# Peptides against a protein of PDB entry 7AE7, part 12

Target 1, 321 residues: chain A of PDB entry 7AE7
Amino acid sequence: KVYKDLREFLEVLEQEGQLIRVKEEVNPEPDIAAAGRAAANLGKNQPAVFFEKIKGYKYSVVTNVHGSWQNHALMLGLDKNTSTKDQFYELNRRWDKFPVPPNVVKREAAPCKENVIDKDINLFEILPLYRINEQDGGFYISKASVVTADPEYPDDFNKLNVGTYRIQVKDRDRVGIQALAMHDIAVQLEKAEAENKPLPIAITIGNNPLVTFMASTPVGYNQNEYEFVGALQDGVPMDIVKSDLYDHLYVPAGSEVVLEGHIIPRVRTVEGPFGEFPGSYSGARLQCEVKIDRITHRTNPIFENLYLGIPWTEIDYLMAL

## One batch from the design tools (peptide; aimed at target 1 G138 T269 G272 A284)

Design b1_p11_1_s3 (made by RFdiffusion4, then SolubleMPNN; from b1_p11_1, 6 letters changed)
Fold by OpenDDE base, seed 5:
Structure b1_p11_1_s3 (fold): chain B 321 residues (1-321), chain A 11 residues (1-11)
Amino acid sequence: as target 1 above (321 residues)
Amino acid sequence: AEFVAPKTFAA
């Protein structure tokens, strides 16, 4: 099975008994993190946790979407009881299908374009933001697929990067992003900053699960993650759409929320701390700052965020393959 | 809380 979006995957997770739906209103803190920890304690068959109602917010949160081998098998469109070994073999078999170019769909055909916010941007109106860990220095978007291009080769689709980065909310329309030297985004940012130019960026939230998987999987600088998504879909192209602000940036057509903006050149602001691992916090650092200039989103957007807690966490499953 | 520097996973 191939999934066009997060919603199709969540439906399968629910059908397979791999999703818990919390229908009662919860407090953003501490209830989301507490429920995530409780789900992690369910053992190897950890379900996704879908919070329908968040106090003070309009929209829903889902966590732990990739948080088990069963969820990972289902992501690959396999039986949920497929062994880790067989999942690995199937992943490798599909990997050899690279490249599978994506389909570029029209704007009107892309669910991520259902709603537009181009003024008075407030991330808190669109995303039910919460502290993932009790001692986090702020609210994090931890499971976004971030799209950037090479500013020297903006039309080279092979250099279009889709990556997962730590993103802290800094203001209503600003986020900090951790672009480390080992990330392809850092190469692209360095080129932009050399000319004192903004780097165009699209931060996509709530994607089909293979996009999130590939955004978390290092590939070559001249390899497009969307072409791997098509390979992992067993040769079925994924659907992408042009960003609203930038002709050279393409986002998943099914994204729940797309934050379009730019990395401000040569600006660094304090970001963190963030609890990446149980009992350890990454220190506060000077990180890049993104200005959000436009939001597109699905009606009733689902905020997919990473569950962080006691290993095995969702991040451990995303990095284990 | 000890500030653990993010270990760069050197591939």
Scores: peptide ipSAE 0.012, ipTM 0.517, DockQ to the pose 0.040
OpenDDE base, seeds 1, 2, 3, 4: peptide ipSAE 0.016, 0.007, 0.008, 0.017; ipTM 0.555, 0.520, 0.545, 0.557; seeds 1, 4 fail the geometry check

Design b1_p11_1_s4 (made by RFdiffusion4, then SolubleMPNN; from b1_p11_1, 6 letters changed)
Fold by OpenDDE base, seed 4:
Structure b1_p11_1_s4 (fold): chain B 321 residues (1-321), chain A 11 residues (1-11)
Amino acid sequence: as target 1 above (321 residues)
Amino acid sequence: AEFVAPRTFAA
């Protein structure tokens, strides 16, 4: 089984008994985090948790999508009871199919383009934002697949980076991003900042689960994550679409929300604290700031977000294979 | 089967 988008995966998770649907209205805090922790604490068969109604918000949240070995098996289109060994074997077998180039679809064929917001941008209207942990210094987008390119080689598709980075919401139309020196985005940002230029960025939320997996998987600077997604789809290309603002940035065609904008050159603002994957808080630091210039989104977008804290959590499963 | 999420998120 190959998934075009998050929704097809959530449907399979639900069919397989690997999704809890919360139909009652919840408080964004602490209920979402509490449910994420509770789901993680099941020890096995940890389901995704889908919140249909969140007080004060219009749209839904899903968490713990990758939060179990069963969900990982299903992500690979395998039986949910496939052993971790067999999942690893199949992952490696498919990895050898790299590269599998994506299909570039037309804008009209891309579900992520159903709606556009290009003025009066307010992230709180499109994303049900909450603190993932009680002591977080703000609202985090923790499961975004962030698309950037090398500003020196913008047309080199092999240098197109799709990564997962810690993103704190800073304002209605601004987010902080943690671009660490070890990340490919930091190399690209350094080049942009050397010339005092903005770095084009697309922050994609609610993707095909293999996109999210690959965005969380370290690959070479000259390797494209979308070409690995095609490999992990056993040779079936994924669908991408050109971003609205940038000819050189491509986003997953099925993304629930796409935040298009730029990293502001040479600006640093306070970000954090945040409860990291080891269950420790990273201190507040000066980090980069992104201006959001355009949003595209599916009708009734699902905010996919990660719960993380004391191991084992969803992030530990994403990093374990 | 409606999996009724157990209500008691005890604060």
Scores: peptide ipSAE 0.007, ipTM 0.490, DockQ to the pose 0.027
OpenDDE base, seeds 1, 2, 3, 5: peptide ipSAE 0.007, 0.023, 0.020, 0.019; ipTM 0.473, 0.613, 0.616, 0.579; seeds 2, 3, 5 fail the geometry check

Design b1_p11_2 (made by RFdiffusion4)
Pose (drawn by RFdiffusion4):
Structure b1_p11_2 (pose): chain A 313 residues (1-149, 158-321), chain P 11 residues (1-11)
Amino acid sequence: KVYKDLREFLEVLEQEGQLIRVKEEVNPEPDIAAAGRAAANLGKNQPAVFFEKIKGYKYSVVTNVHGSWQNHALMLGLDKNTSTKDQFYELNRRWDKFPVPPNVVKREAAPCKENVIDKDINLFEILPLYRINEQDGGFYISKASVVTANKLNVGTYRIQVKDRDRVGIQALAMHDIAVQLEKAEAENKPLPIAITIGNNPLVTFMASTPVGYNQNEYEFVGALQDGVPMDIVKSDLYDHLYVPAGSEVVLEGHIIPRVRTVEGPFGEFPGSYSGARLQCEVKIDRITHRTNPIFENLYLGIPWTEIDYLMAL
Amino acid sequence: PPEPDVREFDP
């Protein structure tokens, strides 16, 4: 099976006993992060945890989506009990199908274009943002796929919420931004960027894939789907930016020129906090989202947690 | 919903 969006994958997870629904209202901190750690601590058949009610918020959160070999196998469309070695072989075989060009769809057909917010941008009205770890510098978006511009790149970068319509980003960790970053800052011009949240599991998996192999990212997702192309749609504001047609939330924005502010600290996969450093800020100019969006976020702590599964094979 | 909460430290 192939998933057009996060919601089909969550449906499969729930049918397979790999998704737990938390119906009672929970507080943002530390409840969501504590549940993410506990789900990771179950050791075997760790499920995704779906929080339907978060105090003071309108929408729902899902965590630990990738955080088990069962979830990982179901992401690949295999039986949930497929061994890790057999998943490795299946990924090795599909790796060679690269490239599979994506299908570009019209705006009216992309679920991520159901709702538009073009003014008075407020991330908290859409995303139930919360603190992941006690010493984090702020509320983080820890599982976004970021699109920048065959020269289109998708990657995963921690994003700290700074204001209702502003976030932080480590721009010098996106090694295609940094030729256009010099030109843009030298000329005081903005650099367009797209932040996607709540994606097809293979899109997130591709976004965590090593940068050393300069692939075409979306064409790699079609390879992981064993030759089935993925659907992408043009962003509202920037014609050279394409986002997954099924994303739950799309934040279209730009990197603010000549602005450096304190970002962090935040958790890193080696199990420790990073330090606080001066980083770039991104202004959100537009939000498009599916009706009743789901905030797919990720808990990160002492290994093994969901990030290890996203990096393993 | 609540407002943003940001902490700052020495870089």

Design b1_p11_2_s1 (made by RFdiffusion4, then SolubleMPNN; from b1_p11_2, 3 letters changed)
Fold by OpenDDE base, seed 1:
Structure b1_p11_2_s1 (fold): chain B 321 residues (1-321), chain A 11 residues (1-11)
Amino acid sequence: as target 1 above (321 residues)
Amino acid sequence: PPEPQVRTFEP
């Protein structure tokens, strides 16, 4: 089975008994993180946890979507009881199908374009933000697929990067992003900052699970993650759409939320602390700052966010294959 | 570069 979006995958997870639906109103803290930790602590068959109602917010949260080998099997469209070995063999078999070019859909055909916010931007109105761990220095977007391009080669689709980065909410329209020197985004940012220009960015949230998987998987600088998504879909192209602000940035057509903006050149602001994948806090650091200039979103957008902490958590499954 | 202050979570 191939999934167009997060919603089609969540439907399968629910049908397979791999999703817990919390219908009661929860507090953003500590209830979401507590449930994420509880789900991770099951040790096997760890379900996604979907929160329908969050106090003080309009929209829903889902966590632990990739948080088990059963969820990984289902992501690949396999039986949920498929062994890790057989999942690995199938992943490798499909990987050899690269490249599978995506379909570019019209704006009107893209669910991520159902709603637009271009003024009075407030991330708290769209995303039910919370601390993922108790001692986090702020609210994090931990499972976004971040789209950037090479500013010297904006029309080279092979240099379009889709990556996962630590993102802290800094204000209603601002986020900090961790762009490490080893990441493709850092190469692209260096080129923009050399000219004192903004780097165009699209931060996409709530995607087809293979997009999230590939955004968390290192590939070559001249390889497009969307073409690997098509390979992992056994040769079925994924659907992408042009961003609203930038002709050279393409986002998943089915994204729940798209934050379009720019990395502010030569600005660094304090970000952190954050509870990382080893179950340890990274201290506060100077990080890049993104201004959000436009939001597009699906009606009743689902905030997909990662729970992470002492292994094994969802991040360990995303990095294990 | 300042050394990353890794605070280990004791459970």
Scores: peptide ipSAE 0.009, ipTM 0.442, DockQ to the pose 0.042
OpenDDE base, seeds 2, 3, 4, 5: peptide ipSAE 0.006, 0.006, 0.008, 0.006; ipTM 0.418, 0.480, 0.419, 0.384

Design b1_p11_2_s2 (made by RFdiffusion4, then SolubleMPNN; from b1_p11_2, 3 letters changed)
Fold by OpenDDE base, seed 3:
Structure b1_p11_2_s2 (fold): chain B 321 residues (1-321), chain A 11 residues (1-11)
Amino acid sequence: as target 1 above (321 residues)
Amino acid sequence: PPEPKVLEFEP
């Protein structure tokens, strides 16, 4: 099975008994994090948790989508009971199919383009934001696939980067982003900042699970994560679409939310703290700041976010491959 | 309470 979007994957997770649907209204805090911890206590077969109603918000949240080996098997379109060994074998077999170029779809065919916000941007109207950990310095978007390009080679599709970065919400139209020197985004940002230019960015939320997986998997600077998604789909191309602001940035056609904007050159603001693991907080640091200039989203967008409550966390499964 | 370890996400 190949998935076009997060919704097709959530349907399969529910059919396979790997998704819990919470239909009652919950408080963003502490209920989302508490339910994530409860799901983690179910042992090796941790389900995704889908919250239909969040108090004070219009839209839904899903957590722990990649939070088990069963969910990983289903992501690969395998039987949920496929062994970790056989999953690894199949992953490696498919990896050798790289590159599988994506299909560029028309704007009118991309579900992520159903709605547009280009003025009075407010992230809190689109995303049901909550503190993941009690001591977090703010609200985090922890499972976004962030699209950037090389500013010296903007038309080189092989240098288009899709990565996962820690993102703190700073204001209605601003986020902090942790761009570490080892990430491809840091190389691209350094080039932009040398010229005192903004770095174009698209922050994509609620994707095909293989996009999220590849955005969390380090690849070469001259390798495109979308071409690996096609390989991991056993040679079926994924669908991408041009961003609205930038002709050189392509986003997953099925994204629930796309935040388009720019990293502000030579600006650093306080970001953190964040509880990356139980009992472990990263300190507050000066980090990059993104201005959001445009949002596109599906009707009734689903906010996909990481569960970080107890080992094995969703991040442990994403990093263990 | 255990002291918060700053885990830098070292990949």
Scores: peptide ipSAE 0.011, ipTM 0.471, DockQ to the pose 0.045
OpenDDE base, seeds 1, 2, 4, 5: peptide ipSAE 0.006, 0.005, 0.005, 0.000; ipTM 0.443, 0.455, 0.425, 0.438

Design b1_p11_2_s3 (made by RFdiffusion4, then SolubleMPNN; from b1_p11_2 with D5V D10E)
Fold by OpenDDE base, seed 5:
Structure b1_p11_2_s3 (fold): chain B 321 residues (1-321), chain A 11 residues (1-11)
Amino acid sequence: as target 1 above (321 residues)
Amino acid sequence: PPEPVVREFEP
């Protein structure tokens, strides 16, 4: 099985008994994090948790989508009971299919383009934002696939980077991003900031589960994560679409939400703290700031966010392969 | 970048 988007994956998770649907209205805090913790306590077969109704918000949240070995098996289109060993062998076998170039679809064929917001941007109207951990310094987008390009080589598709970065919501149209020096985004940002130019960015939320997996998997600077997604789909290309603001940025065609904008050059603002692990908060630091200039989204967008409540957390599974 | 293809995206 290959998935076009998050929705197809959530359907399979539900069919396989790997999704809990919370139908009652929940408070964003503490109920989302509490229900995520309760689901994590179900043992090794941790389901995703889908919250249909969140008080004060219009849209839904899903957490713990990658939060078990069963969910990882299903992500690979394998039987949910496939051993971690056999998942690893299959992952390696498919990895050798790299590169599998993506399909560029027309704008009209891309579900992420169903709705557009280009004025009066308010992230709180689109994303049901909540504190993941009680002591978080704000609201985090923790499972975004962030698309950036090399400013010196913007047309070099092999330098197009899709990465996962810690993103704090700072205002209605602003986010802080943790671009560490070891990340490909930091190389690209350094080039932009040398020229005092903005770095174009697309923050994509609610993707094909293999996009989210590859965005969390380090690859070479001259390797495109979308070409690995096609490899991990056993040679089936993924579908991408051109961003609305930038000719050189491509986003997953099926993304639930796309935040298009720019990293403000030579600006650093306080970001954090964030509970990356239970009982471990990364301190507040000066980090980059992104201005959001345009949003595109699916109708009734699903906010996919990490579950970080109790080990093994969703991030432990994403990093364990 | 790859060339645009005419494909229907099935959600």
Scores: peptide ipSAE 0.021, ipTM 0.457, DockQ to the pose 0.015
OpenDDE base, seeds 1, 2, 3, 4: peptide ipSAE 0.006, 0.008, 0.010, 0.005; ipTM 0.364, 0.451, 0.411, 0.379

Design b1_p11_2_s4 (made by RFdiffusion4, then SolubleMPNN; from b1_p11_2, 5 letters changed)
Fold by OpenDDE base, seed 5:
Structure b1_p11_2_s4 (fold): chain B 321 residues (1-321), chain A 11 residues (1-11)
Amino acid sequence: as target 1 above (321 residues)
Amino acid sequence: PPEPRVETYEP
């Protein structure tokens, strides 16, 4: 099984008994985090948790999508009971199919383009934002696939980076991003900042689960994560679409939400704290700031966010392969 | 809200 988007994956998770649907209205805090922790306590077969109704918000939240070995097996289109060993062997077998170039679809064929917001941007109207941990310094977008390019080689598709970074919501149209020196985004940002230019960025939320997986998997600077997604789909290309603002940025065609904007050059603002692990908060640090200039989104967008409850957390599964 | 502390990075 290959998934075009998050929705197809959530359907399979639900069919396989790997998704809990919360139908009652919940408070963003503490109920989302509490329910995530409760789901994590169900043992090794941790389901995704889908919140249909969040008080004060229009749209839904899903957490713990990658939060179990069963969910990882299903992500690979395998039987949910596939052993971790067999999942690893299959992952490695498929990895050798790299590169599998993506399909560039027309704008009209991309579900992420169903709705556009280009004025009066307010992230709180599109994303049901909540504190993941009680002591978090704000609201985090913790499971976004962030698309950037090399500003020196913007047309080099092999240098197009899709990564996962800690993103704190700072204002209605601003987010902080943790671009660590070891990340490809930091290399690209350094080049932009040397010229005192903005770095174009697309923050994509709610993707094909293999996009999220590859965005969390370090690859070479000259390797495109989308071409690995095609490899992990056993040679089936993924669908991408050109961003609205930038000719050189491509986003997953099926993204629930796409935040298009730019990293403000040579600006650092306080970001954090964030509870990366239970009982361990990263201190507040000066981090880059992104201005959001345009949003595209699916109708009734699903906010996929990371679950950071009791270990094993969703991060532990994403990093364990 | 208080203005965020902005530090300008100079390369």
Scores: peptide ipSAE 0.008, ipTM 0.427, DockQ to the pose 0.082
OpenDDE base, seeds 1, 2, 3, 4: peptide ipSAE 0.013, 0.006, 0.000, 0.000; ipTM 0.379, 0.464, 0.401, 0.412; seed 1 fails the geometry check

Design b1_p11_3 (made by RFdiffusion4; failed a check: a repeat of another design)
Pose (drawn by RFdiffusion4):
Structure b1_p11_3 (pose): chain A 313 residues (1-149, 158-321), chain P 11 residues (1-11)
Amino acid sequence: KVYKDLREFLEVLEQEGQLIRVKEEVNPEPDIAAAGRAAANLGKNQPAVFFEKIKGYKYSVVTNVHGSWQNHALMLGLDKNTSTKDQFYELNRRWDKFPVPPNVVKREAAPCKENVIDKDINLFEILPLYRINEQDGGFYISKASVVTANKLNVGTYRIQVKDRDRVGIQALAMHDIAVQLEKAEAENKPLPIAITIGNNPLVTFMASTPVGYNQNEYEFVGALQDGVPMDIVKSDLYDHLYVPAGSEVVLEGHIIPRVRTVEGPFGEFPGSYSGARLQCEVKIDRITHRTNPIFENLYLGIPWTEIDYLMAL
Amino acid sequence: PEFVPPNEFDP
């Protein structure tokens, strides 16, 4: 099976006993992060946890989506009990199908274009943002796929919420931004960027894939789907930016020129906090989102947690 | 929902 969006994958997870629904209202902190750690602590057949009610928020949160070998196998469309070695072989075989060009769809057909917010941008009205770890510098978006511009790149970068319409980003960790970053800051011009949240599991998996192999990213997702191309759609504001047609939330924005502010600290996969450093800020110019969006976020702590599964094979 | 300002530290 191939998933057109996060919601089909969550449906498969729930049918397979790999998704737990929390119906009672929970507080943002520390409840969501504590549940993410506990789900990771179950050791075997760790499920995704779906929070339907978060105090003071309108929408729902899902966590630990990738956080088990069962979830990982279901992401690949295999039986949930497929051994880790057999998943490795299946990924090795599909790796060679690269490239599979994506299908570009019309705006009216992309579920991520159901709702538009073009003014008075407020991330908190859409995303139930919360603190992941006690010493984090702020509320984080820890599982976004970021699109920048065959020269289109998708990657995962931790995003700290600074204001209702502003976030932080480590721009010098996106090694295609940094030739356009010099030109843009030298000329005081903005650099367009797209931040996608709530994606097909293979899109997130591709976004966590090593940068050393300069692939075409979306064409790699078609390879992981064993030859089935993925659907992408053009962003509202920037014609050279394409986002997954099924994303739950799309934040279209730009990197603010000549602005450096304190970002962090935040958790890193080796199990420790990073330090606080001066980083770039991104202004959100537009939000498009599916009706009743789902905030797919990730807990990160002492290994093994979901990030280890996203990096392993 | 109310906005919660982030914390800042020495870099």

Design b1_p11_3_s1 (made by RFdiffusion4, then SolubleMPNN; from b1_p11_3, 5 letters changed)
Fold by OpenDDE base, seed 4:
Formats: structure tokens, sequence, C-alpha cells
Structure b1_p11_3_s1 (fold): chain B 321 residues (1-321), chain A 11 residues (1-11)
């Protein structure tokens, strides 16, 4: 089984008894984090948790999508009960199929293009934002697949990076991003900042689960994560589409939300604290700032976000295989 | 620093 988008995966999770649907209106805090932690604490068969109604917001949230070995098997299109050993074997077997180039679809065929916001941008109108942990210094987007390119080689598709980075919402049209020196985005940003130029960015939310998996998996600087997604789809190409602002940035065609913008050169603003994957807070520090210039989104977009804290949580499953 | 996340869902 191959998934075009998050929705096809959530349907399979629900069919396989790996999704809890919360139909009652919840508070963004603490209910989402509490449910994510409770789901993680089941120790096995940890379901995704889908919140249909969030107080003060229009749209839904899903968490813990990758939060179990069962969900991980289903992501690979395997039987839910596939052993971790057999999942790892199949992952490695498919990894050897790299590269599998993606299909570039037309804008009209991309679900992420159903709606456009290009003025009066307000992230709070499109994303049901909440604190993932009680002492977080703000609202985090923790499961975005962030697309950037090498500004010196913008047309080199092998240098197109799809990564997962800590993103704090700063304002209606601003996010902080943690671009650490060990990440490919930091190399690309350094080149842009050397010339005092913006770095083009697309922050994609609610993707095909293999995109999210690959964005969380370290690969070489000259290796494209989308070509690994095709490999992990057993040789079936994934669908990508050009971003609206940038001809050189490609986003998953099925993304629930795409935040298009730029990293503001040589600007640093306070980001954090944040509760990290070890179950410890990283301190507040100066980080990069992104201006959001355009949003594209599916109708009734699902905000996919992860819960993280004291192990084991969803992030530990994303990093384990 | 260590932190404690909510462990019980109580809508």
Amino acid sequence: as target 1 above (321 residues)
Amino acid sequence: AEFVAPRTFAP
C-alpha cells in the first residue's frame, strides 16, 4: 500500500484500529498534549489521536501518527503486526532502490493548492496552535517537513533538502526555526546570509507519512528525501508540485498546509524554551525567523503535530528505524 | 531541565 497523503494514511490507521477519533470539543491545552502522552503511555499499539473540534479553532489536529511499531508497519504499507525486525529488513531492502525520482504534478492536480492565502496571513486561522508541553515558551510546529534549496545551486534537485526542524510560532505571519549547524538547512542559510539574502522556504504540514519519516531521517547533502520516499514506496514515485513563490522549491502534492516564505537574513529572535525528545527543556536562545508570505492548504486542513517528552514518544519511533 | 508532560487525557 502506498499513500498519496496524510488522509489516506489516517483512513488506514482508523480501519486498522490505530486511530482514536475525539469528536467532543477539546481545549487546545492541556487536552491535546494529555491525549498524546496518554496514547504514548499505552506501551504498544499506540494509536494516532484525531481531534475533530478544538475550542477557538476551525480545523482539526492529529497527533501520534507515527507513535507505534504498528503505525510504522502501516506506514510502510505492511501488515500492522509485522515485527520490528521484518520492518527493518523491508526498510533496508527498499532503501537500496534509491533514487526513485518523484512525479511533478500540475498545480491543478495538487490538493495542497485547493486554497490560497496571500494577504492578511494569520497562522492561528489555519493551524489550531497549542503548547505541546506545559512550560513550552510558545506554540510549536513539531512535525513539519521543511523544504529548502542550496541558493548557489537552486536547480540542483539533489541539494533540495526536506528536513524536520523545531518551529516556534512568533506572530500571525512569523515563525522561529532552529537551524542547527549540523543540519543541511544551516549550510544553505549560511550561503544566503553571506550575501544578506533571504533563504526561500516551504514549511509543509500534514504529509504522506513517508515524507515525514524521511524528513526526520538524516541523508547526505546531495541526496533528495523525495527520491528516498519513492524508494520506501517500493519504487512508486511520490507526487510533488512546485511551490507558488519559488520555481526551485517542490512540496508534497498532498500536504495539508504549505507555509511559503523566507528566512529573514541576519535576524535572530528569542526561541524557546521547548520540551525536547529526552524529556528535558532546551533553554531559550536566539534563532532564525521566517516570514510567511503565502499559505496554500487543503479544504479543512488537518494540523499534524507530534507529542514529545520523556521516552518513549512518537519522535522515538521516527528515529528508531 | 527535566519536565513532566500531562499523562492523562481529561477533556
Scores: peptide ipSAE 0.008, ipTM 0.468, DockQ to the pose 0.034
OpenDDE base, seeds 1, 2, 3, 5: peptide ipSAE 0.006, 0.006, 0.009, 0.007; ipTM 0.459, 0.467, 0.569, 0.516; seed 3 fails the geometry check

Design b1_p11_3_s2 (made by RFdiffusion4, then SolubleMPNN; from b1_p11_3, 6 letters changed)
Fold by OpenDDE base, seed 4:
Structure b1_p11_3_s2 (fold): chain B 321 residues (1-321), chain A 11 residues (1-11)
Amino acid sequence: as target 1 above (321 residues)
Amino acid sequence: AEFVAPRTFAA
């Protein structure tokens, strides 16, 4: 089984008994985090948790999508009871199919383009934002697949980076991003900042689960994550679409929300604290700031977000294979 | 089967 988008995966998770649907209205805090922790604490068969109604918000949240070995098996289109060994074997077998180039679809064929917001941008209207942990210094987008390119080689598709980075919401139309020196985005940002230029960025939320997996998987600077997604789809290309603002940035065609904008050159603002994957808080630091210039989104977008804290959590499963 | 999420998120 190959998934075009998050929704097809959530449907399979639900069919397989690997999704809890919360139909009652919840408080964004602490209920979402509490449910994420509770789901993680099941020890096995940890389901995704889908919140249909969140007080004060219009749209839904899903968490713990990758939060179990069963969900990982299903992500690979395998039986949910496939052993971790067999999942690893199949992952490696498919990895050898790299590269599998994506299909570039037309804008009209891309579900992520159903709606556009290009003025009066307010992230709180499109994303049900909450603190993932009680002591977080703000609202985090923790499961975004962030698309950037090398500003020196913008047309080199092999240098197109799709990564997962810690993103704190800073304002209605601004987010902080943690671009660490070890990340490919930091190399690209350094080049942009050397010339005092903005770095084009697309922050994609609610993707095909293999996109999210690959965005969380370290690959070479000259390797494209979308070409690995095609490999992990056993040779079936994924669908991408050109971003609205940038000819050189491509986003997953099925993304629930796409935040298009730029990293502001040479600006640093306070970000954090945040409860990291080891269950420790990273201190507040000066980090980069992104201006959001355009949003595209599916009708009734699902905010996919990660719960993380004391191991084992969803992030530990994403990093374990 | 409606999996009724157990209500008691005890604060």
Scores: peptide ipSAE 0.007, ipTM 0.490, DockQ to the pose 0.028
OpenDDE base, seeds 1, 2, 3, 5: peptide ipSAE 0.007, 0.023, 0.020, 0.019; ipTM 0.473, 0.613, 0.616, 0.579; seeds 2, 3, 5 fail the geometry check

